# Designs tried in a protein design run: peptides against a protein of PDB entry 3VA4. Part 40

Target 1, 107 residues: chain A of PDB entry 3VA4
Amino acid sequence: EPIGQLRLFSGTHGPERDFPLYLGKNVVGRSPDCSVALPFPSISKQHAVIEISAWNKAPILQDCGSLNGTQIVKPPRVLPPGVSHRLRDQELILFADFPCQYHRLDV

## One batch from the design tools (peptide; made by RFdiffusion4, then SolubleMPNN)

Design b2_p8_6_s4 (from b2_p8_6 with P1M D7A)
Fold by OpenDDE base, seed 2:
Structure b2_p8_6_s4 (fold): chain B 107 residues (1-107), chain A 8 residues (1-8)
Amino acid sequence: as target 1 above (107 residues)
Amino acid sequence: MPPALPAP
């Protein structure tokens, strides 16, 4: 059962999409086998990873050395590759130029 | 950020 959700906001690319996040590693990337598959040219095949170690622990986001980066919106900052960032509920993230939002589910 | 380009 999903513990979290990553929402890709609607935009020029199309409508909003919601991706369930599970315990373990949830890979964000252009490759179709990614847990969070973002089939857009500016997204690296293996762009980032959201790791959830336990339902009661904040997920860890790491950029995987993506070309166009991963950013946190508030406060604005680019995540260095491989550096762990603890996600806050409702945190806004940019994968390349695609705005997303992490949400913890009540399970 | 610079404009996003196709990524590997």
Scores: peptide ipSAE 0.288, ipTM 0.857, DockQ to the pose 0.938; fails the geometry check
Fold by OpenDDE base, seed 3:
Structure b2_p8_6_s4 (fold): chain B 107 residues (1-107), chain A 8 residues (1-8)
Amino acid sequence: as target 1 above (107 residues)
Amino acid sequence: MPPALPAP
């Protein structure tokens, strides 16, 4: 049962894509076995991780030492590698140059 | 803005 969703907004790469997020580690990266597979050159194979420890806890986002970084849009902030960021509902995230949005699902 | 370089 998905607890959250990560939306990749539409762009030159193609249409919008929605990725379900589950309990545990949801890896964001270019590698095809990632939970959130973003098959784009600017995305690191293992770019970031969204960890959900419980359905009633805010997910934790960490950059995994990506080349092109992970950023929060509002307020603007570059996430240092390995530093935990607690995601807010509807949070806007840049993985490299790709805008995404986290959404908490009602389960 | 982040750079758009091919990443490892």
Scores: peptide ipSAE 0.303, ipTM 0.866, DockQ to the pose 0.856; fails the geometry check
Fold by OpenDDE base, seed 5:
Structure b2_p8_6_s4 (fold): chain B 107 residues (1-107), chain A 8 residues (1-8)
Amino acid sequence: as target 1 above (107 residues)
Amino acid sequence: MPPALPAP
């Protein structure tokens, strides 16, 4: 069962999409086998990873050396490749120019 | 932010 969810907001690319997040590594990328598959040219094949070690621990977001980067919206900052960022509930994230939101599921 | 380019 999923521990969290990543929402891709609607935009010029199409409607909103919701991706379940599970224990372990949830890879974000353009490759179709990614847990969070974002099939857009500006997304790297392996763009970032959201790792959930336990249901009661904050997920860790890391950029995987993506071309167009991973950013936190509030407060705004670019994530250096490979540096762990602890996700807050309702955190707003940009993968390249695609806005997303993480939220914890109450399961 | 600068425009996003196609990524490898």
Scores: peptide ipSAE 0.293, ipTM 0.862, DockQ to the pose 0.953; fails the geometry check
Fold by OpenDDE base, seed 1:
Structure b2_p8_6_s4 (fold): chain B 107 residues (1-107), chain A 8 residues (1-8)
Amino acid sequence: as target 1 above (107 residues)
Amino acid sequence: MPPALPAP
């Protein structure tokens, strides 16, 4: 059962895509075996991780030392590698320059 | 920001 969703907005890369998020590690990256596979050159093979704990359904986002960074939109800031950021519902995230949005599912 | 480059 998915606990959350990460939406990749449409852009020059193509149409919108939605990725389910589950308990444990949801890796964001260019590698095709990532939970959130973003097959774009500017995305690192393992770019970031969204971890959802059994103790707390609120996700923790960490950049994994990506080349082009992970940013929070509100307020605008780059996440230092390995620093935990607690995701809020409807939060907007940039992986490199790809805008995404986290949505908590009501389950 | 500068343009994003291909990542390793």
Scores: peptide ipSAE 0.295, ipTM 0.855, DockQ to the pose 0.939

Design b2_p8_7_s1 (from b2_p8_7, 3 letters changed)
Fold by OpenDDE base, seed 4:
Structure b2_p8_7_s1 (fold): chain B 107 residues (1-107), chain A 8 residues (1-8)
Amino acid sequence: as target 1 above (107 residues)
Amino acid sequence: PPPLPVPE
C-alpha cells in the first residue's frame, strides 16, 4: 500500500495527477518506468528521487542532477543535486516548472 | 517566456 502521495497540479500540460509513493525509491522523471512518470520535455529522464524508509515515513527528496532543477516553494530553495531534503507533509515542490505537492498518507 | 531546454 502507498504511504505517501505526490500530486501534480493541473496546468497547461493537463489535469491533476496523483502518484502513489511507496517504501524505497520513488524515481521522478520523464522516463516511463519511473514511479512518478512526468512525461514532459523539461523533465529529466531521471530527475529526482523520493526515498521513504520503514523507520520514518518522512521522505527524502534528492535532485538527481536534473537540467531544470528541483525546488522547494516555501521557503523557496533550489535543491543542489544529491543533497537530501526531508519532505514535510503538504510540501510544495517544483520539478522544472511543474508544481507538485507531497501528501503523507495516514497509514 | 521561452520554453525550458530539453534535458537528457
Scores: peptide ipSAE 0.284, ipTM 0.852, DockQ to the pose 0.549
Fold by OpenDDE base, seed 1:
Structure b2_p8_7_s1 (fold): chain B 107 residues (1-107), chain A 8 residues (1-8)
Amino acid sequence: as target 1 above (107 residues)
Amino acid sequence: PPPLPVPE
């Protein structure tokens, strides 16, 4: 059962997509085996990770040393590689230039 | 805008 969701907004790449997030590591990347697979050239194979623990449902986002970066939209800033960022509900994230939104599910 | 580089 997913406890969170990551929405990839629609764009030139195609329609909107929703990815379920589970306890543990949810890897974001271009590799097809990623939990959040973003099959776009500008996304690193292992781009970022969203980790959710049973102890705290609030996800921790880390950039994995991606080439094109991971950014938080409000306030705008690039996340340094490997630095933990606690995600807030409805937070907007840029993986490279792909806008996404985290949503905490009420479960 | 110019396309982003393709990472490994």
Scores: peptide ipSAE 0.296, ipTM 0.860, DockQ to the pose 0.554
Fold by OpenDDE base, seed 5:
Structure b2_p8_7_s1 (fold): chain B 107 residues (1-107), chain A 8 residues (1-8)
Amino acid sequence: as target 1 above (107 residues)
Amino acid sequence: PPPLPVPE
């Protein structure tokens, strides 16, 4: 069962999409085999990764050297490639210009 | 707008 969820908000691209997050590495990217597949041209094939090492530990977000970047919304910050960011519950994230939100699931 | 990634 999933440990967390990443929500892609609705927009001009289409409706909201919810992606389950599991233990291990959850790759975010344009490639169809990514755990969080975002098939949009501004998203890198391998854009970022959300790693969950244990159900009771905060997930770690890392940008994978994406072209258009990964940003935290509040406080606003661009994540340098490969630098670990501990995700907070309800955290708002921009992958390129696509707004998403992470939240923990009750497990 | 931001540049697009290079496709394979």
Scores: peptide ipSAE 0.258, ipTM 0.859, DockQ to the pose 0.689
Fold by OpenDDE base, seed 3:
Structure b2_p8_7_s1 (fold): chain B 107 residues (1-107), chain A 8 residues (1-8)
Amino acid sequence: as target 1 above (107 residues)
Amino acid sequence: PPPLPVPE
């Protein structure tokens, strides 16, 4: 069962979408086989990865060398490619210009 | 603002 969730907020692209996150690597990207498939032109085919090693550990977010970047909203910063960022519950993330939010599930 | 470039 999912132990986390990534929410893509609604926008001009369409309604809100929620993606379940599981143990292991959850790839974010434009490719349809990504765990978090964001079928938008500004998203790289393999954009970023959210790795969850255990249900009781904070996930690690890494940008995969995307063209349009991955950013944390608060405090604001651009994530350099390959640098590990520990996600906090309710973390707000920008993949290119698409706002998302990570939520830890307590099951 | 101008649109973002399309990556591969």
Scores: peptide ipSAE 0.273, ipTM 0.853, DockQ to the pose 0.524

Design b2_p8_7_s2 (from b2_p8_7, 4 letters changed)
Fold by OpenDDE base, seed 1:
Structure b2_p8_7_s2 (fold): chain B 107 residues (1-107), chain A 8 residues (1-8)
Amino acid sequence: as target 1 above (107 residues)
Amino acid sequence: APVVDVPE
């Protein structure tokens, strides 16, 4: 069962979408085989990764050297490639110019 | 402004 959820807010691209997050690596990217597939030209094929371990269910977000970057919204911060960021519940993230929100599922 | 990434 999913440990968390990543919400892609609605916008010019279309309606809101929710993606389940599981233990292991949840890859965010334009490639259709990504766990979180964002089929938009400004998103890199392999953009970022959200990793969740069994011993620590708090997700770790890392940018994978994307072209347009990954940012934390509050407070604003650009994530350097490969730097681990522990996600907080309800945290807002920008993948390129697409706003998303992480939600922890207390199952 | 974001730059269009290279397609497959």
Scores: peptide ipSAE 0.312, ipTM 0.865, DockQ to the pose 0.727
Fold by OpenDDE base, seed 3:
Structure b2_p8_7_s2 (fold): chain B 107 residues (1-107), chain A 8 residues (1-8)
Amino acid sequence: as target 1 above (107 residues)
Amino acid sequence: APVVDVPE
């Protein structure tokens, strides 16, 4: 059962999409086999990873050395590759130029 | 979902 959700906001690329997040590593990237598949040229094949170790622990976001980067919106911050960032509920994230939002599910 | 084959 999903522990969280990652929302890709609607834009010129198309409508909003919601991706379920599970225990373990949820890879964000352009590759079709990624848990969060974002099929856009500005997204790296393996862009970032959201790791959830337990249902009662905050997920960890890491950039995987992406070309166009991963950023936190509030407060504004570019994530250095491989550095762990603990996600807060409702956190706004930029993968390259694509705005997303993490949401913790109450299960 | 279209996938573009690029190095990056």
Scores: peptide ipSAE 0.121, ipTM 0.764, DockQ to the pose 0.190; fails the geometry check
Fold by OpenDDE base, seed 4:
Structure b2_p8_7_s2 (fold): chain B 107 residues (1-107), chain A 8 residues (1-8)
Amino acid sequence: as target 1 above (107 residues)
Amino acid sequence: APVVDVPE
C-alpha cells in the first residue's frame, strides 16, 4: 500500500500524473523501470531517489548526480548530489524543469 | 536551460 504520492503537474509535456510512493527506495528517473518514471529527455535515467523507511515515514530525497538537477521550490534550493533532504508534506520539487509535489497519504 | 541527458 502506498504511503505517499508524487504528483507531476500538467504542462507542455502532457497531463498531470500521480505516482505512488512505497516504503523503501523510490527511484525517480527516465528509465522505465523507475518507481517514478519521467520519460523526458531532460531527466536522467536515474535522477533522484525518494527513500521512505519503516522507522521514519518522512521521505528522504536525494539527487543522484542528475544532469539537470533537483531543486526544492520553497525556499528555493538546489540539492547537491547525495545530500539528504527530508521532504515535507505538500513540498514542491523540480526534477530538471518538471514541477512535482509530494503528498503524504493518511494511511 | 535543461539539456538532453545522454542515454546510456
Scores: peptide ipSAE 0.310, ipTM 0.864, DockQ to the pose 0.757
Fold by OpenDDE base, seed 5:
Structure b2_p8_7_s2 (fold): chain B 107 residues (1-107), chain A 8 residues (1-8)
Amino acid sequence: as target 1 above (107 residues)
Amino acid sequence: APVVDVPE
C-alpha cells in the first residue's frame, strides 16, 4: 500500500487526480514515466521529487530546477532548487500553476 | 539524435 497521496485538484485541465506515494523517490514531472505524471507544458519533464525514507517519517520535497518552480502555499514561498522541504500533512503545493495537496495515509 | 523539447 502507498504511504501517502498527492492530489492534483480539478481545474481547467480536467478532473482531480490522485497519485499514490511510495517509499523512495516519487518524481513529479511532465515525463510520462514520472510517479506523479503531470502532462502539462508548464511542468518540467523532471520538475520535483517527493522522497519518503520511511513510513513514519515526513516526506521531503525538492524542486529539481524546474522552469516554472515549486511553491508552498501556506506560508507562501518558492522552494529554491535542491533545497529540502519537509512536507506537513495536508500541505498545499503549487507545481508551476497547478495546485496540489499532500496527505499522509493511515497504513 | 537530438530531441526537440516542448516549451515550458
Scores: peptide ipSAE 0.080, ipTM 0.724, DockQ to the pose 0.085

Design b2_p8_7_s3 (from b2_p8_7, 4 letters changed)
Fold by OpenDDE base, seed 2:
Structure b2_p8_7_s3 (fold): chain B 107 residues (1-107), chain A 8 residues (1-8)
Amino acid sequence: as target 1 above (107 residues)
Amino acid sequence: PPVRDVPE
């Protein structure tokens, strides 16, 4: 059962997409076997990871040394590679130039 | 910095 959701907003790439997030590591990247597969050339094959240790704990976002980076939108912040960032509900994230939003599911 | 395509 998914604990959270990552929404990729609509844009020039196409329509909005929602990705379920589960306990453990949810890899964000261009590789098709990623939990959050973003098949775009500006996304690294292994771009970032969202780790959820428990349903009642804030997920941890880490950039995996991506080429184009991972950023928090408000307040604006570039995430250094490998540094843990605790995601807040409704957090807006940029993977490269793709805006996404984390949403905690009420389960 | 500008966004770049990621090499294979």
Scores: peptide ipSAE 0.595, ipTM 0.937, DockQ to the pose 0.922
Fold by OpenDDE base, seed 4:
Structure b2_p8_7_s3 (fold): chain B 107 residues (1-107), chain A 8 residues (1-8)
Amino acid sequence: as target 1 above (107 residues)
Amino acid sequence: PPVRDVPE
């Protein structure tokens, strides 16, 4: 069962999309085999990873050395590649210039 | 820096 959800907001790229997040590694990227597949030219094939452990289901977000970066919106900051960021519920994230939101599911 | 298309 999904532990969380990543919402890609609607935009010029198209409609809103919701991606389920599971225990383990949820790769965000342009490659179609990514758990969170964002098929857009500004997204790196392997852009970032959201890892969720069984111990505490708060996800860890890491940028994977993406070209256009991964950012937290509030407070605004660019995530250095490979540096762990603990996601807060309802946190807003930018993958390149695509706004997303993490939602913790009540499970 | 500006957003760029990622090369294949």
Scores: peptide ipSAE 0.584, ipTM 0.932, DockQ to the pose 0.914
Fold by OpenDDE base, seed 1:
Structure b2_p8_7_s3 (fold): chain B 107 residues (1-107), chain A 8 residues (1-8)
Amino acid sequence: as target 1 above (107 residues)
Amino acid sequence: PPVRDVPE
């Protein structure tokens, strides 16, 4: 069962989509085999990774050297490639210019 | 910087 959820907000690209997040690595990217598949040309094939450990409920977000970057909205910050960022519940994330939100599920 | 399409 999913430990968390990543919501892609609706926009010009289309409707809102929710992606389940599981223990282990949840790859965010344009490649269709990504756990969080964002099939948009501004998203790198392997853009970022959200890793969730059994002992640490808070996911770790890392940019994978994406072209257009990964950003945290509040407070605004660009995540340097490969640097771990601990996600907070309800945190807003930009993958390129696509706004998403992490939600921790009560499981 | 402006968002760019990612090359294959």
Scores: peptide ipSAE 0.596, ipTM 0.935, DockQ to the pose 0.916
Fold by OpenDDE base, seed 5:
Structure b2_p8_7_s3 (fold): chain B 107 residues (1-107), chain A 8 residues (1-8)
Amino acid sequence: as target 1 above (107 residues)
Amino acid sequence: PPVRDVPE
């Protein structure tokens, strides 16, 4: 059962995509075996990770040393590699230049 | 910095 969801907004790349997030590590990257597979050339094979340690705890986002980075939109911040960022509900995230949004699911 | 393609 998914605990959260990551939405990739529609854009020049194509339509909106919704990715379920589960307990454990949800890897974001270009590799097809990633939980959040973003098959775009500007995304690193292992770009970032969203870790959910418990259903009642905020997910932790970490950049994995990606080439084009991971950013929080409001307030704007570039995430240093390996530094934990606690995701807020409705958080807007940029993986490279791809805007996404995290939201908690009611379970 | 500008976005670049990531090599395989």
Scores: peptide ipSAE 0.596, ipTM 0.936, DockQ to the pose 0.927

Design b2_p8_7_s4 (from b2_p8_7, 4 letters changed)
Fold by OpenDDE base, seed 2:
Structure b2_p8_7_s4 (fold): chain B 107 residues (1-107), chain A 8 residues (1-8)
Amino acid sequence: as target 1 above (107 residues)
Amino acid sequence: PPVVDVPE
């Protein structure tokens, strides 16, 4: 059962996509075996990771040393590689130039 | 900075 969801907003790349997030590491990247597979050339093969250690704890987002970076939108911040960022519900994230939104699911 | 394609 998914604990959270990552939404990729619609854009020039195509329609909106929703990715379920589970306990453990949810890798965001261009590689097809990533939990959140973003098959776009500006996304690193392993771009970032969203780790959920428990259902009642905020997920941790870390950039994995991506080329084009990972950013929080409000307030604007570029995430240094490997530095833990606790995700807030409804948080807006940029992976490279792709806007996404995390939201917690009621379980 | 500009977004660039990531090499394989």
Scores: peptide ipSAE 0.581, ipTM 0.932, DockQ to the pose 0.931
Fold by OpenDDE base, seed 1:
Structure b2_p8_7_s4 (fold): chain B 107 residues (1-107), chain A 8 residues (1-8)
Amino acid sequence: as target 1 above (107 residues)
Amino acid sequence: PPVVDVPE
């Protein structure tokens, strides 16, 4: 059962997509086997990770040394590789230039 | 940062 959701907004790349997030590591990347597969050339094969621990269901976002970076939108901030960022509900994230939104599911 | 395609 998913405990969160990552929404990729619609754009020139195509329609909106929703990805379920589970306990453990949810890898964001261009590789098709990623939990959050973003099949776009500007996304690194393994771009970032959203980790949700059982002891703390608030997800931690880390950039994995991606080429084009991971950013928080409000307030604007580029995440240094490997540095933990605790996601807030409805937080807007840029993976490279792709806007996404995290949503916590209250289950 | 500028968006550049990452190598395959």
Scores: peptide ipSAE 0.304, ipTM 0.871, DockQ to the pose 0.910
Fold by OpenDDE base, seed 4:
Structure b2_p8_7_s4 (fold): chain B 107 residues (1-107), chain A 8 residues (1-8)
Amino acid sequence: as target 1 above (107 residues)
Amino acid sequence: PPVVDVPE
């Protein structure tokens, strides 16, 4: 069962999409085999990773050296590649220019 | 605008 959810907000790219997040590594990227597949040119093939452990349901977000970066919206911060960021529930994230929101599921 | 990445 999913432990969390990543919402891609609607935009010029199309409608809103919700991606389930599971224990382990959830790769965010343009590659179709990514757990969170964002098939957009500005997204790197392997853009970022959201890792969730069984011992800590708070996900760890890392940018994977993406071309256009990963940012936290509030407070605003660009995530340096490979640096762990602990996601907060309802946190807003920018993958390149795509706004997303993490939601912790009550499970 | 963001830099466009390309397929390998």
Scores: peptide ipSAE 0.310, ipTM 0.867, DockQ to the pose 0.672
Fold by OpenDDE base, seed 5:
Structure b2_p8_7_s4 (fold): chain B 107 residues (1-107), chain A 8 residues (1-8)
Amino acid sequence: as target 1 above (107 residues)
Amino acid sequence: PPVVDVPE
């Protein structure tokens, strides 16, 4: 069962999508084989990664050198490629210009 | 550091 969830908010691209997050690396990207597949041209094939090492540890988000970047909304910050960011519950994230939200699941 | 990925 999933440990967390990443929600892609609805927008001009379409309806809301919820992606389960599991232990290990959850790749965010345009490539169809990504755990979090975002099939949009502004998203890099391998855009970012959310790594969950244990159910009781905060996930780590890293940008993978994406073209259009990964940002934290509040406080606003562009994540440098390869730099670990510990995700907080309810964290709002921008992958390129796509707003998403992470939340932990009760397991 | 990771290699920059450029979408096509």
Scores: peptide ipSAE 0.081, ipTM 0.750, DockQ to the pose 0.210

Design b2_p8_8_s1 (from b2_p8_8 with D7P D8S)
Fold by OpenDDE base, seed 5:
Structure b2_p8_8_s1 (fold): chain B 107 residues (1-107), chain A 8 residues (1-8)
Amino acid sequence: as target 1 above (107 residues)
Amino acid sequence: PPPPVFPS
């Protein structure tokens, strides 16, 4: 069962989409085989990764050297490639210009 | 980068 969820908010691209997050590496990218598949040209094939090492540990977000970057909204911050960012519950994230939100599930 | 806009 999923431990967390990443929500892609609705926009000009279409309706909201919710992606379950599991233990291990959850790759965010344009490639269709990504755990969080965002089929948009501004998203890199392998854009970022959300790693969950344990259900009781905060997930780690890392940008994978994406072209258009990964940003945290509050406080505003562009994530350097490969640098670990500990995700907070309800964290607002931008993958390129696509707004998303992470939240942990009660399991 | 420009400020993000989130749907309400």
Scores: peptide ipSAE 0.168, ipTM 0.794, DockQ to the pose 0.079
Fold by OpenDDE base, seed 1:
Structure b2_p8_8_s1 (fold): chain B 107 residues (1-107), chain A 8 residues (1-8)
Amino acid sequence: as target 1 above (107 residues)
Amino acid sequence: PPPPVFPS
């Protein structure tokens, strides 16, 4: 069962989409086999990773050296590639210019 | 509701 959720907000690209997040690696990227598949040209094939461990349900977000970056909105900053960022519930994230939000599920 | 607009 999913332990978290990543919401891609609606926009010019299309409607809102919700992606379940599971224990382990949840890859965000343009490749169709990604856990969080964002099939947009500005998203790298393997853009970022959201990793959730069994002992700590709070996800760790890392940019994977994406072309157009991964940003935290509050406070605004670009995540350096490979640097771990602990996601807070309801954290707002930009993958390239695509606004997303992490939500911890109550399971 | 309209989607949020995030600064980048």
Scores: peptide ipSAE 0.136, ipTM 0.788, DockQ to the pose 0.069
Fold by OpenDDE base, seed 3:
Order: C-alpha cells, then structure tokens, then sequence
Structure b2_p8_8_s1 (fold): chain B 107 residues (1-107), chain A 8 residues (1-8)
C-alpha cells in the first residue's frame, strides 16, 4: 500500500491528480512509465525522483538534471541536480512550473 | 516568467 502521496494541483492543464508513492524510487517525469507521470512538454522525461527508503523515514527528492528545474517553495530554493533534499510533510514543490504537494500517509 | 500560483 502507498506510504505517501504527491498531489498535482489543478490548473490550466486540468483537474487535480493524486499519485501514490511507494517504497523505493518514485520517478517524476513526462515519460508514461514514470511512477508520477506528468505528460507536459515542460517536464523532462526523467525529471526528478522521490526515494523512500522506509515508511518511518522522510523521502528524499532529487532533481535528475531536468531542463526546467525543481524548486522548493518554503523556503524558496532551486534544487541543484543530484543533491538530496529531505521532504517535509506537506512540502510544496514546483516541477518546472507545475505546483505539487507531498503528503505523508499514516495507516 | 511569473511564479506559478498554488490553489488555496
């Protein structure tokens, strides 16, 4: 069962979408086989990765050298490629210009 | 480009 969730907020692209996150690597990207598939031109095929090593540990977000970047909203920060960022519950993230939010699930 | 807007 999922231990986390990534929400893509609604926008001009369409309605809100919620993606389940599981143990291991959850790839965010435009490619249809990504765990978090964001089929938009500004998203890189392999844009970023959310890695969850254990249910009781915060996920690690890394940008994969995306063209349009990955940013954290609070505090504002652009993530350098390959640098690990520990996600906080309710973290607001920008993949290119698409606003998302990470949510930790509790069973 | 302008910053994206998060829904409330």
Amino acid sequence: as target 1 above (107 residues)
Amino acid sequence: PPPPVFPS
Scores: peptide ipSAE 0.156, ipTM 0.788, DockQ to the pose 0.078
Fold by OpenDDE base, seed 4:
Structure b2_p8_8_s1 (fold): chain B 107 residues (1-107), chain A 8 residues (1-8)
Amino acid sequence: as target 1 above (107 residues)
Amino acid sequence: PPPPVFPS
């Protein structure tokens, strides 16, 4: 069962997509084997990682040294590579220019 | 509903 969800909002790239997030590492990237596969040129093959532990449902987001960056919207902030950011429920994230939202599932 | 637009 998923512990969280990452929503990719609809845009010029296509319709909205929801990705389940599980315990462990959920890699965000252009590579097709990523947990959150975003097959877009501006997304790095291994763009970021959302890690969820068993003892803390709040995910840790890290940029993996992506080319076009990872940002938090409120308050606006560019995430330095490798620096842990604890995601809040309903947090709005930009992977490159792609708007996403994290949702914690109450399971 | 249409998704929100985020600044980058």
Scores: peptide ipSAE 0.136, ipTM 0.792, DockQ to the pose 0.066

